# Ledger of designs, part 161: peptides against a protein of PDB entry 6B4J

Target 1, 315 residues: chain A of PDB entry 6B4J
Amino acid sequence: DITMQWYQQLQDASMQCVLTFEGLTNSKDSQAKKIKMDLQKAATIPVSQISTIAGSKLKEIFDKIHSLLSGKPVQSGGRSVSVTLNPQGLDFVQYKLAEKFVKQGEEEVASHHEAAFPIAVVASGIWELHPRVGDLILAHLHKKCPYSVPFYPTFKEGMALEDYQRMLGYQVKDSKVEQQDNFLKRMSGMIRLYAAIIQLRWPYGNRQEIHPHGLNHGWRWLAQILNMEPLSDVTATLLFDFLEVCGNALMKQYQVQFWKMLILIKEDYFPRIEAITSSGQMGSFIRLKQFLEKCLQHKDIPVPKGFLTSSFWRS

## One batch from the design tools (peptide; made by RFdiffusion4, then SolubleMPNN)

Design b1_p22_7_s1 (from b1_p22_7, 12 letters changed)
Fold by OpenDDE base, seed 2:
Structure b1_p22_7_s1 (fold): chain B 315 residues (1-315), chain A 22 residues (1-22)
Amino acid sequence: as target 1 above (315 residues)
Amino acid sequence: SMEEIKKLIKEGAEGKLPPPAV
């Protein structure tokens, strides 16, 4: 399976990255520990400062992240910080930055869906300039949300139940599995972030270049989901999240071909979702159904709430 | 037809992009 090969290659690259900066992360030297913490803060704090407030502030954050990745000194916590402070500094920063983008999907976007767009446009712009950060974003995303690949992890013989639950994307703490509502909320946030990344380009970059991970991956993701057996509650939830965020962009890009896909979802895939949907899970199914029926009836998919307008970039 | 759409989507899952809209 080409998709599973791609998944594994990204996981292997992420693992190799961790091994590359192990000297920095495991150092007992006080100076190395200080450098590690400074680099971690410099990589992650700017991402946490991303907001829907002003385009000018978003540009400042982007420029700071790009400067850090370019080996330039940046101000963080009142100190000058550079990846050149340690030979493994760049690899560490790229990994932690990518991890933080995915974490913002998992936490911020999960709670505030509109936050997907400013986070995604920065992530896309950084990915264009720093491809390794993009690969690491995918690796982190795929590990936390296998449905972003997409695939549904299977229980293997000899596997611990907790490990299987973690593979499915659940958090397990003190032998307690995460509640289904919290799990779906986190998965939704990550899928929404991904759906935003694949359609957005940083407006101050070279727009003549092809998007490093564009809408073609949106088509592939949907196509793959539709060729899989639906998973109870999960498929209906994440399919809605994806279509709400990037459906308008996919409609504009693929036009009549995308409408054919929506017809297939309504006429062929819905009965399969319904057949596995319990009475307690009907809410997710109904939400998806109503969205698709409205889109097909109006022959339009709305621009998602929080989409960045020209007025945002002038602020 | 629905069969043609299913074929299109299967090809999409295999990494083939849809043909350009007319």
Scores: peptide ipSAE 0.654, ipTM 0.953, DockQ to the pose 0.742
Fold by OpenDDE base, seed 5:
Structure b1_p22_7_s1 (fold): chain B 315 residues (1-315), chain A 22 residues (1-22)
Amino acid sequence: as target 1 above (315 residues)
Amino acid sequence: SMEEIKKLIKEGAEGKLPPPAV
């Protein structure tokens, strides 16, 4: 399976990255520990500062991240920090930055769906300039949310239940599995972030270049989902999340072809989702159904709430 | 037709982009 090969390739690249900076992460040296912490903060704090407040602030954050990745010194925690402080510094920062973007999907976007857009536009812009960060974003995203690939992990013989639960994307702490609602909330956040990334371009970049991971991946993702058997509650939830965030952009890009896809979802795929949906899970299904029926009836998919406007960039 | 749409979506799953809207 080409999709699974791609998934594995990204995971392998991520693993190799971790191995590359293992010396920095495992060092017992006080200076190395300090450098590690400084680099980690320099990579992650700017991402946590991303907000929907002002485009100017977003630009400052972008510039700081880009400067750090470019080997320039940046101010972090009142100190000058550079990836040049350690030979493994760049790889470490790229990894931690990518991890943090995905974590913002998992946490911030999960709680505040509108946060997807400012995070995504920064991520997209950084990805354009630093492809390695983009690959690592995908690797982290795929690992935490296999549905972003998409694939549905299967239980294998001899697998521990906890390992299977983790493969599905559940958090397992002290042998306690995450509640389904929290799980779906986190998955939703990550899918929404992904759906935002694939449609957004950093406005101050070279727009003549092709998006490094653009709407063609949105088409592919939907097509893959529709060619898979639905998973109870998960498929309906994430399909809605994706379409709510990315549907307008896909409609504009693929026009009549995208409407054909929506017809397929309504006429062919909904019965399959319904067949596996318990009475307690009907909420997710109904939400998806109502969304699609409304879109098909009106022949329009609304611009998602939180979409960045020209006014945002002038602020 | 639904069959044509299914084919389109299958091709999409295989990494083919949809044809331009005529």
Scores: peptide ipSAE 0.654, ipTM 0.953, DockQ to the pose 0.687
Fold by OpenDDE base, seed 4:
Structure b1_p22_7_s1 (fold): chain B 315 residues (1-315), chain A 22 residues (1-22)
Amino acid sequence: as target 1 above (315 residues)
Amino acid sequence: SMEEIKKLIKEGAEGKLPPPAV
């Protein structure tokens, strides 16, 4: 399976990255610890500052992240910080930055869906300039949300139940599994962030170049989902999230071909979702159904709330 | 036809992308 090979390659790259900076992370040296903390803050704080407020602020954040990744000193917490302060600094920063982007999907986007767009455009722009960060974003995303690949993890003989639950994307703390609603909320945030990344280009970059992970991956993702058996509640939820965020972009890109895909979802895939949907899970199914019926009726997919306009970039 | 659509989507899952309309 080429998809699973891709998944594994990204996970392996992520693991190798962790091993590369292990010396920095495990150091008992006071200076190394200080550098680690400074680098971690320099990588993560700018991402946490991403907001829908102003394009100028977003540009400032982008420039700071790019400068850091380029080996230039940046101001963080009132101190000058550079990845050159440690031989493992760049790898560490790339990893932590990628981790933070995915975490913003998991937390911020999960709570505020419109936050997907400013986060995604920065992530996309950084990915264009720093491909390794993009690979690490995918690795973190895939690990936390296997449905972003997509695949459904299977229970194997000898596997601990908790490990299986974690593979499915559930958080397990103190032998307590995360509630389904919280799980779906986090998965939704990550899928929405991903759906935003694949359609957005940083406006101050070389837009003549190919998107590092563009809408073709949106088509692929949908096609793969539709060729899989639906998972109860999960498939209906994430399919809606994905279509709400990138459906308009996919419609513009693939036009009649994308409408064919929507017809397949309505006519062929809906019955399969319905068949596995319990009475208590009808909410996600109904939401997806209503969305698709509206889109098909109006022959249009709305631009998602929070989509970045030219006015945003002038602010 | 629905059969043609299913084929299109299957090919998409296999990495065959439709040409962009624009």
Scores: peptide ipSAE 0.652, ipTM 0.951, DockQ to the pose 0.835
Fold by OpenDDE base, seed 1:
Structure b1_p22_7_s1 (fold): chain B 315 residues (1-315), chain A 22 residues (1-22)
Amino acid sequence: as target 1 above (315 residues)
Amino acid sequence: SMEEIKKLIKEGAEGKLPPPAV
């Protein structure tokens, strides 16, 4: 399976990255610990500062992240910080930056869906200039949300139940599994972030270049989902999240071909979702159904709330 | 036809881009 091979390659690359900077992370030296903390803050704080307030502020954040990744010194916590402070500094920063982007999907976007767009446009722009960060974003995303690949992890013989739950994307703490609503909220945030990344380009880059991970992956993701058996509650939830965020962009890109896909979802896939949906899970299915039926009726998919306009970039 | 659409989606799952719309 080409998709699973791609998944595994990204996980292997991520693991190799961790091994590369292990010396920095495991150091007992006080100076190395200080450098690690300074680099971690320099990588993650700018991402946490991303907001919908002003395009100019978003540009400042982007420029700071790009400068850090380019080996230039940046100001962080009142200190000058550079990846050159340690031989493993660049690998560490790339990994932590990618991890933080996915974490913003998991936390910020999960709570505030509109936050997907400013985070995604920065992530896309950084990915264009720093492909390794993009691969690490995918690796982190795929590990936390296997549905972003997509695949449904299977229980293997001899596997602990908690490990299987973690593979599915659940948080397990003190032998307590995360509640389903919190799980779906986090998965939704990550899918929404991904759906935003694949359609957005940094406006101050070379837009004539091919998107490093563009809408072709949106088509593929939907096609993969539709060729899989639905998972109760999860498929209906994430399919809605994906279509709400990138459906308009996919419609514009693939036009009549995308409408054919929506017809297949309604006519062929909905009965399969409904067949596995319990009465307590019907809300997610109904939401998806209502959204898709409205789109088909109006022959239009709305621009998602929070989509960045020209006025945002002039602010 | 639905069969043609199913074929299109299967090809998409295999990594083939859809044909041009026009």
Scores: peptide ipSAE 0.654, ipTM 0.953, DockQ to the pose 0.721

Design b1_p22_7_s2 (from b1_p22_7, 8 letters changed)
Fold by OpenDDE base, seed 4:
Structure b1_p22_7_s2 (fold): chain B 315 residues (1-315), chain A 22 residues (1-22)
Amino acid sequence: as target 1 above (315 residues)
Amino acid sequence: SREEIRELIERGARGELPPPAV
């Protein structure tokens, strides 16, 4: 399976990256520890500062991240920080930055759906300039949310239940698996972030270049989901999240072909989802159904709440 | 037709883009 090979390649690259900077992360030297912490803060704090408030602030954040990745010194915590402070600094920063983007999907976007767009546009812009960061974003995303690939992990003989639960994307702490609602909330955030990334371009970059991971991956994702058996509650939830965030963009890009896909979702895929949906899980299915029926009725998919407009970039 | 749409989806799942909209 080409998709699974792609998944594995990204995971392998991520693991190799971790091994590359192991010397930095495992160092007992006080200076190395300080450098590690400074680099980690320099990579992650700007991402945490991303907000829906002003385009100018977003540009400053982007410029800081790009400068750091370019080997330039940046100010962080009142100190000058550079990836050149350690030979493993760049790899470490790329990894931690990518991890933080996905974490913002998992946490911030999960709680505030509109936050997907400013985070995604920065991620997309950084990905364009730093492809390795993009690959690491995918690796982190795929690991935490296999449904972003998409695939459904399978239980293997001899596997511990907890390990299987983790593979499915569940958090397991002290032998306790997270509640389904919290799980779905986190998955929703990550899918929404992904759906935003694939449609957004950094407005100050070279727009003539092809998006490093564009809407073609949105088409692929939908097609793959529709070619899979639905998973109870998960498929209905994430399909809604995806369509709400990038449905308008996909409609504009693929026009009648996308509408054909939506018709098939309604006519052929909904019955399959409904068949596996318990009475207690009908809420997610009903939400998806109502959304899609409204879109089909109006022959339009609304621009998602929080979509970045020209006015945002002038602020 | 539904069959054409299914084929479109199957191709999409393999990474093929849809044909240009007419």
Scores: peptide ipSAE 0.616, ipTM 0.949, DockQ to the pose 0.663
Fold by OpenDDE base, seed 5:
Structure b1_p22_7_s2 (fold): chain B 315 residues (1-315), chain A 22 residues (1-22)
Amino acid sequence: as target 1 above (315 residues)
Amino acid sequence: SREEIRELIERGARGELPPPAV
């Protein structure tokens, strides 16, 4: 289908990117190794420094990332670093930067949901200026969290169980699969990051331009989820995460049409989720149900906790 | 109607935006 074609195209582009900078990554030359490490640090450290503390610091981080991607020298680890130090430097940095954004969803946002917003606004702003980084963000996100596409990977004949588990987004180490709670936590973080990206614009950019991957993709994601059979525990968890983060934005954008969608979720989709939910998994469903019923009752979806306000940008 | 909403969602799943609310 069209969605799977899009998924595959992004994965192919990501793989091609890796092949392009293979010379840099596999070099035995001491100088090339040094450049690789410097570029990797320059790409990833600024992302790890993103926090909810001050808007001014967030701007500094953004400017540093943008400068690096623009071929300008940046200070990293006490050294001047530039993508021009190697012909493959730009491709490598774009890939590692995108990977790091998704990793922050997987780790930081998973543990601290409010962290989604400062990470997402930087990612969105960088995406506007560097579309290839955005495509690579999607590729990394989709690979780690197929539910962000969305699709549910299926077991194929002859497939190893571990490979299937990895396709589902599970980490498998030493033939041990990740625990379900940890898996869902990581998936939640990535979905929350995605839900934040699609609604946020960098405030110091050209807002007259269309969002490169905006709320229309949020509408599509919800619509696709609703046209799929629910997956036990996963669907209820991630649907809640998505709606909690971007439900307010979708409500403002699509108004009555979005409320129609929410009504259908309550009336038609909840029974389907409940039918496949075991007693031990009822907590995720109850949380989703309570959230949606409250929204319908109050005719409002709250602004998510951690949403960046004007006061944040003045700090 | 529920049918209209289902159609809206099916179209949305194919990448079609909902019509304006007003």
Scores: peptide ipSAE 0.617, ipTM 0.949, DockQ to the pose 0.686
Fold by OpenDDE base, seed 1:
Structure b1_p22_7_s2 (fold): chain B 315 residues (1-315), chain A 22 residues (1-22)
Amino acid sequence: as target 1 above (315 residues)
Amino acid sequence: SREEIRELIERGARGELPPPAV
């Protein structure tokens, strides 16, 4: 399976990256520990500062991240920090930066859906300039949310239940599995972030270049989901999240072909979702159904709430 | 037809883009 090969390739690259900077992360030397902490803060704090407040502030954050990845010194925590402080510094920063973007999907976007857009546009712009960061974003995303690939992890003989739950994306702490609502909330955040990334370009870059991971992956994702058996509650939830965030962009890009896909979702896929949906899970399905039926009726998919406008970039 | 749409989706799942609308 080409999709699973791609998944595995990204995971392998991520693992190799971790091995590359293991010396930095495992060092007990006081200087190495200080460098590690400074680099980690320099990589992650700017991402946490991303907001919908002003385009100018977003540009400052982007420039800081790009400068750090380019080997230039940046100010972090009152100190000058550079990836050149350690031979493994660049690999470490790329990994931690990518991890932080996905974590913002998991946490910030999960709680505030509109946050997907400013985070995604920075991630997309950084990905354009630093392809390895993009690959690591995918690796982190796929590991935390296999539904972003998409694939559904299967239980294998001899597997511990907790390990299977983790593979599905659940958090398991002290032998307690995460509640379904919290799980779906986190998965939703990551899918929404992904759906935003594939449609957004950094406005101050070379927009004539092809998007490094563009809407063609959105078409692929939908097509793959539709060719899979639905999962109870999960499929309805994430399909809604995806369509709400990038449905308008996909409609504009693929036009009548996308509408054909939506018709098939309504006519052929909804009955399959409904067949596996319990009475207690009908809320997610109803939400998806109502959204899609409204889009089909009006022959329009609304621009998602929080979409960045020209006025945002002038602020 | 529904069958043509299914085929389009199957191709999409393999990484093929849909044909242009126009």
Scores: peptide ipSAE 0.614, ipTM 0.948, DockQ to the pose 0.695
Fold by OpenDDE base, seed 3:
Structure b1_p22_7_s2 (fold): chain B 315 residues (1-315), chain A 22 residues (1-22)
Amino acid sequence: as target 1 above (315 residues)
Amino acid sequence: SREEIRELIERGARGELPPPAV
C-alpha cells in the first residue's frame, strides 16, 4: 500500500545515507575518528540542551544546529567543528541529528511529556531549512515506532521471535524483551514528539512557506489508524497521546470535519478497541474514552500542557 | 452520516485532505 511504500522509501533513503558516510564511520585513521566524534557531538549536544526554560536559549540552539548544517563552523567541546572537515561530514551530521531528535522523543518526552514542544519546534524549524533532516527524522521515527507510520508489523514465517519483537519497537537485551509499560512509554514519547512536530512552526522562519510535514499528516495518521484493526493497549495508548498533543490543532485546522472523525472514533472504533482489551489493559482505553468523551461533551479540545506561548518566546 | 464520515476517513488514509469546513 501507499503507506508501506512511503515507509520503505524513507528506510531506503536512511540506509543509503548510512552507506554514504560509511567511509567516515569505518575509518581507522585517527584524524577521521576525531572528526567523526567532533561532528557527532556537534550534532547531538545542542539537541540534548533543548529545554522548556527560555525561548532565547532555544533560538541559540536552533542557530547552532542550522549553522552546522549550513557548513559554518560551530564551537563544540572547545573546538571549532565544521561539516566541511570531511566530504561525508554533512550526511553524517544530518543522520545523527535526526537520530538524536527521535531519541529525545524516546527518552526525554517519554518521561516529560511537556518536553515534546520545545524539541518539536526546533525539529520543525530545522526540517523547514533542511528537508533531508526531516526525511531522516521520519526514517528513524518509523523504524523505532512503526505505529508512527502507522502500521503494525506482522510475524513472518521463519522470523525469530526477537526480530519480530524488535520490529514491533521493543528493545530486546540479552534475550529479555522490554516490559510493556516501558515499551509503551517510549512509543508514547515518540508519538507525542511527532504530534508536536506536525503542528509547530519555528517562529523566526519564513512563515509564508507551507509546513514541510504539517497537520495534513496528522489527519492522515488518524485516518490510517482508524482504518486498521486496533492493537491491544498500543492503539488506545498512542491514540490518546496523539489526540492530547495535537487534537486542539487538528480541531482548529479541520473544525467540523475533525469532530466527525472524533464521533466515529467514539461510535465505531471504541467498541473495536474494547473488544480486544483485557480487563488488565482497560486503563489505557478508559483514559482515551474519558478524554474523547470530555472533548465531545465540551465541544473543545484543550491546548496541551507545555504548548509554547508568546511569553515563552519573549523569555 | 456515518457513511460520509467513513468515506472521509478512507480518503484521509490515502492522503486526501478533508474538504474545508465552511
Scores: peptide ipSAE 0.612, ipTM 0.948, DockQ to the pose 0.727

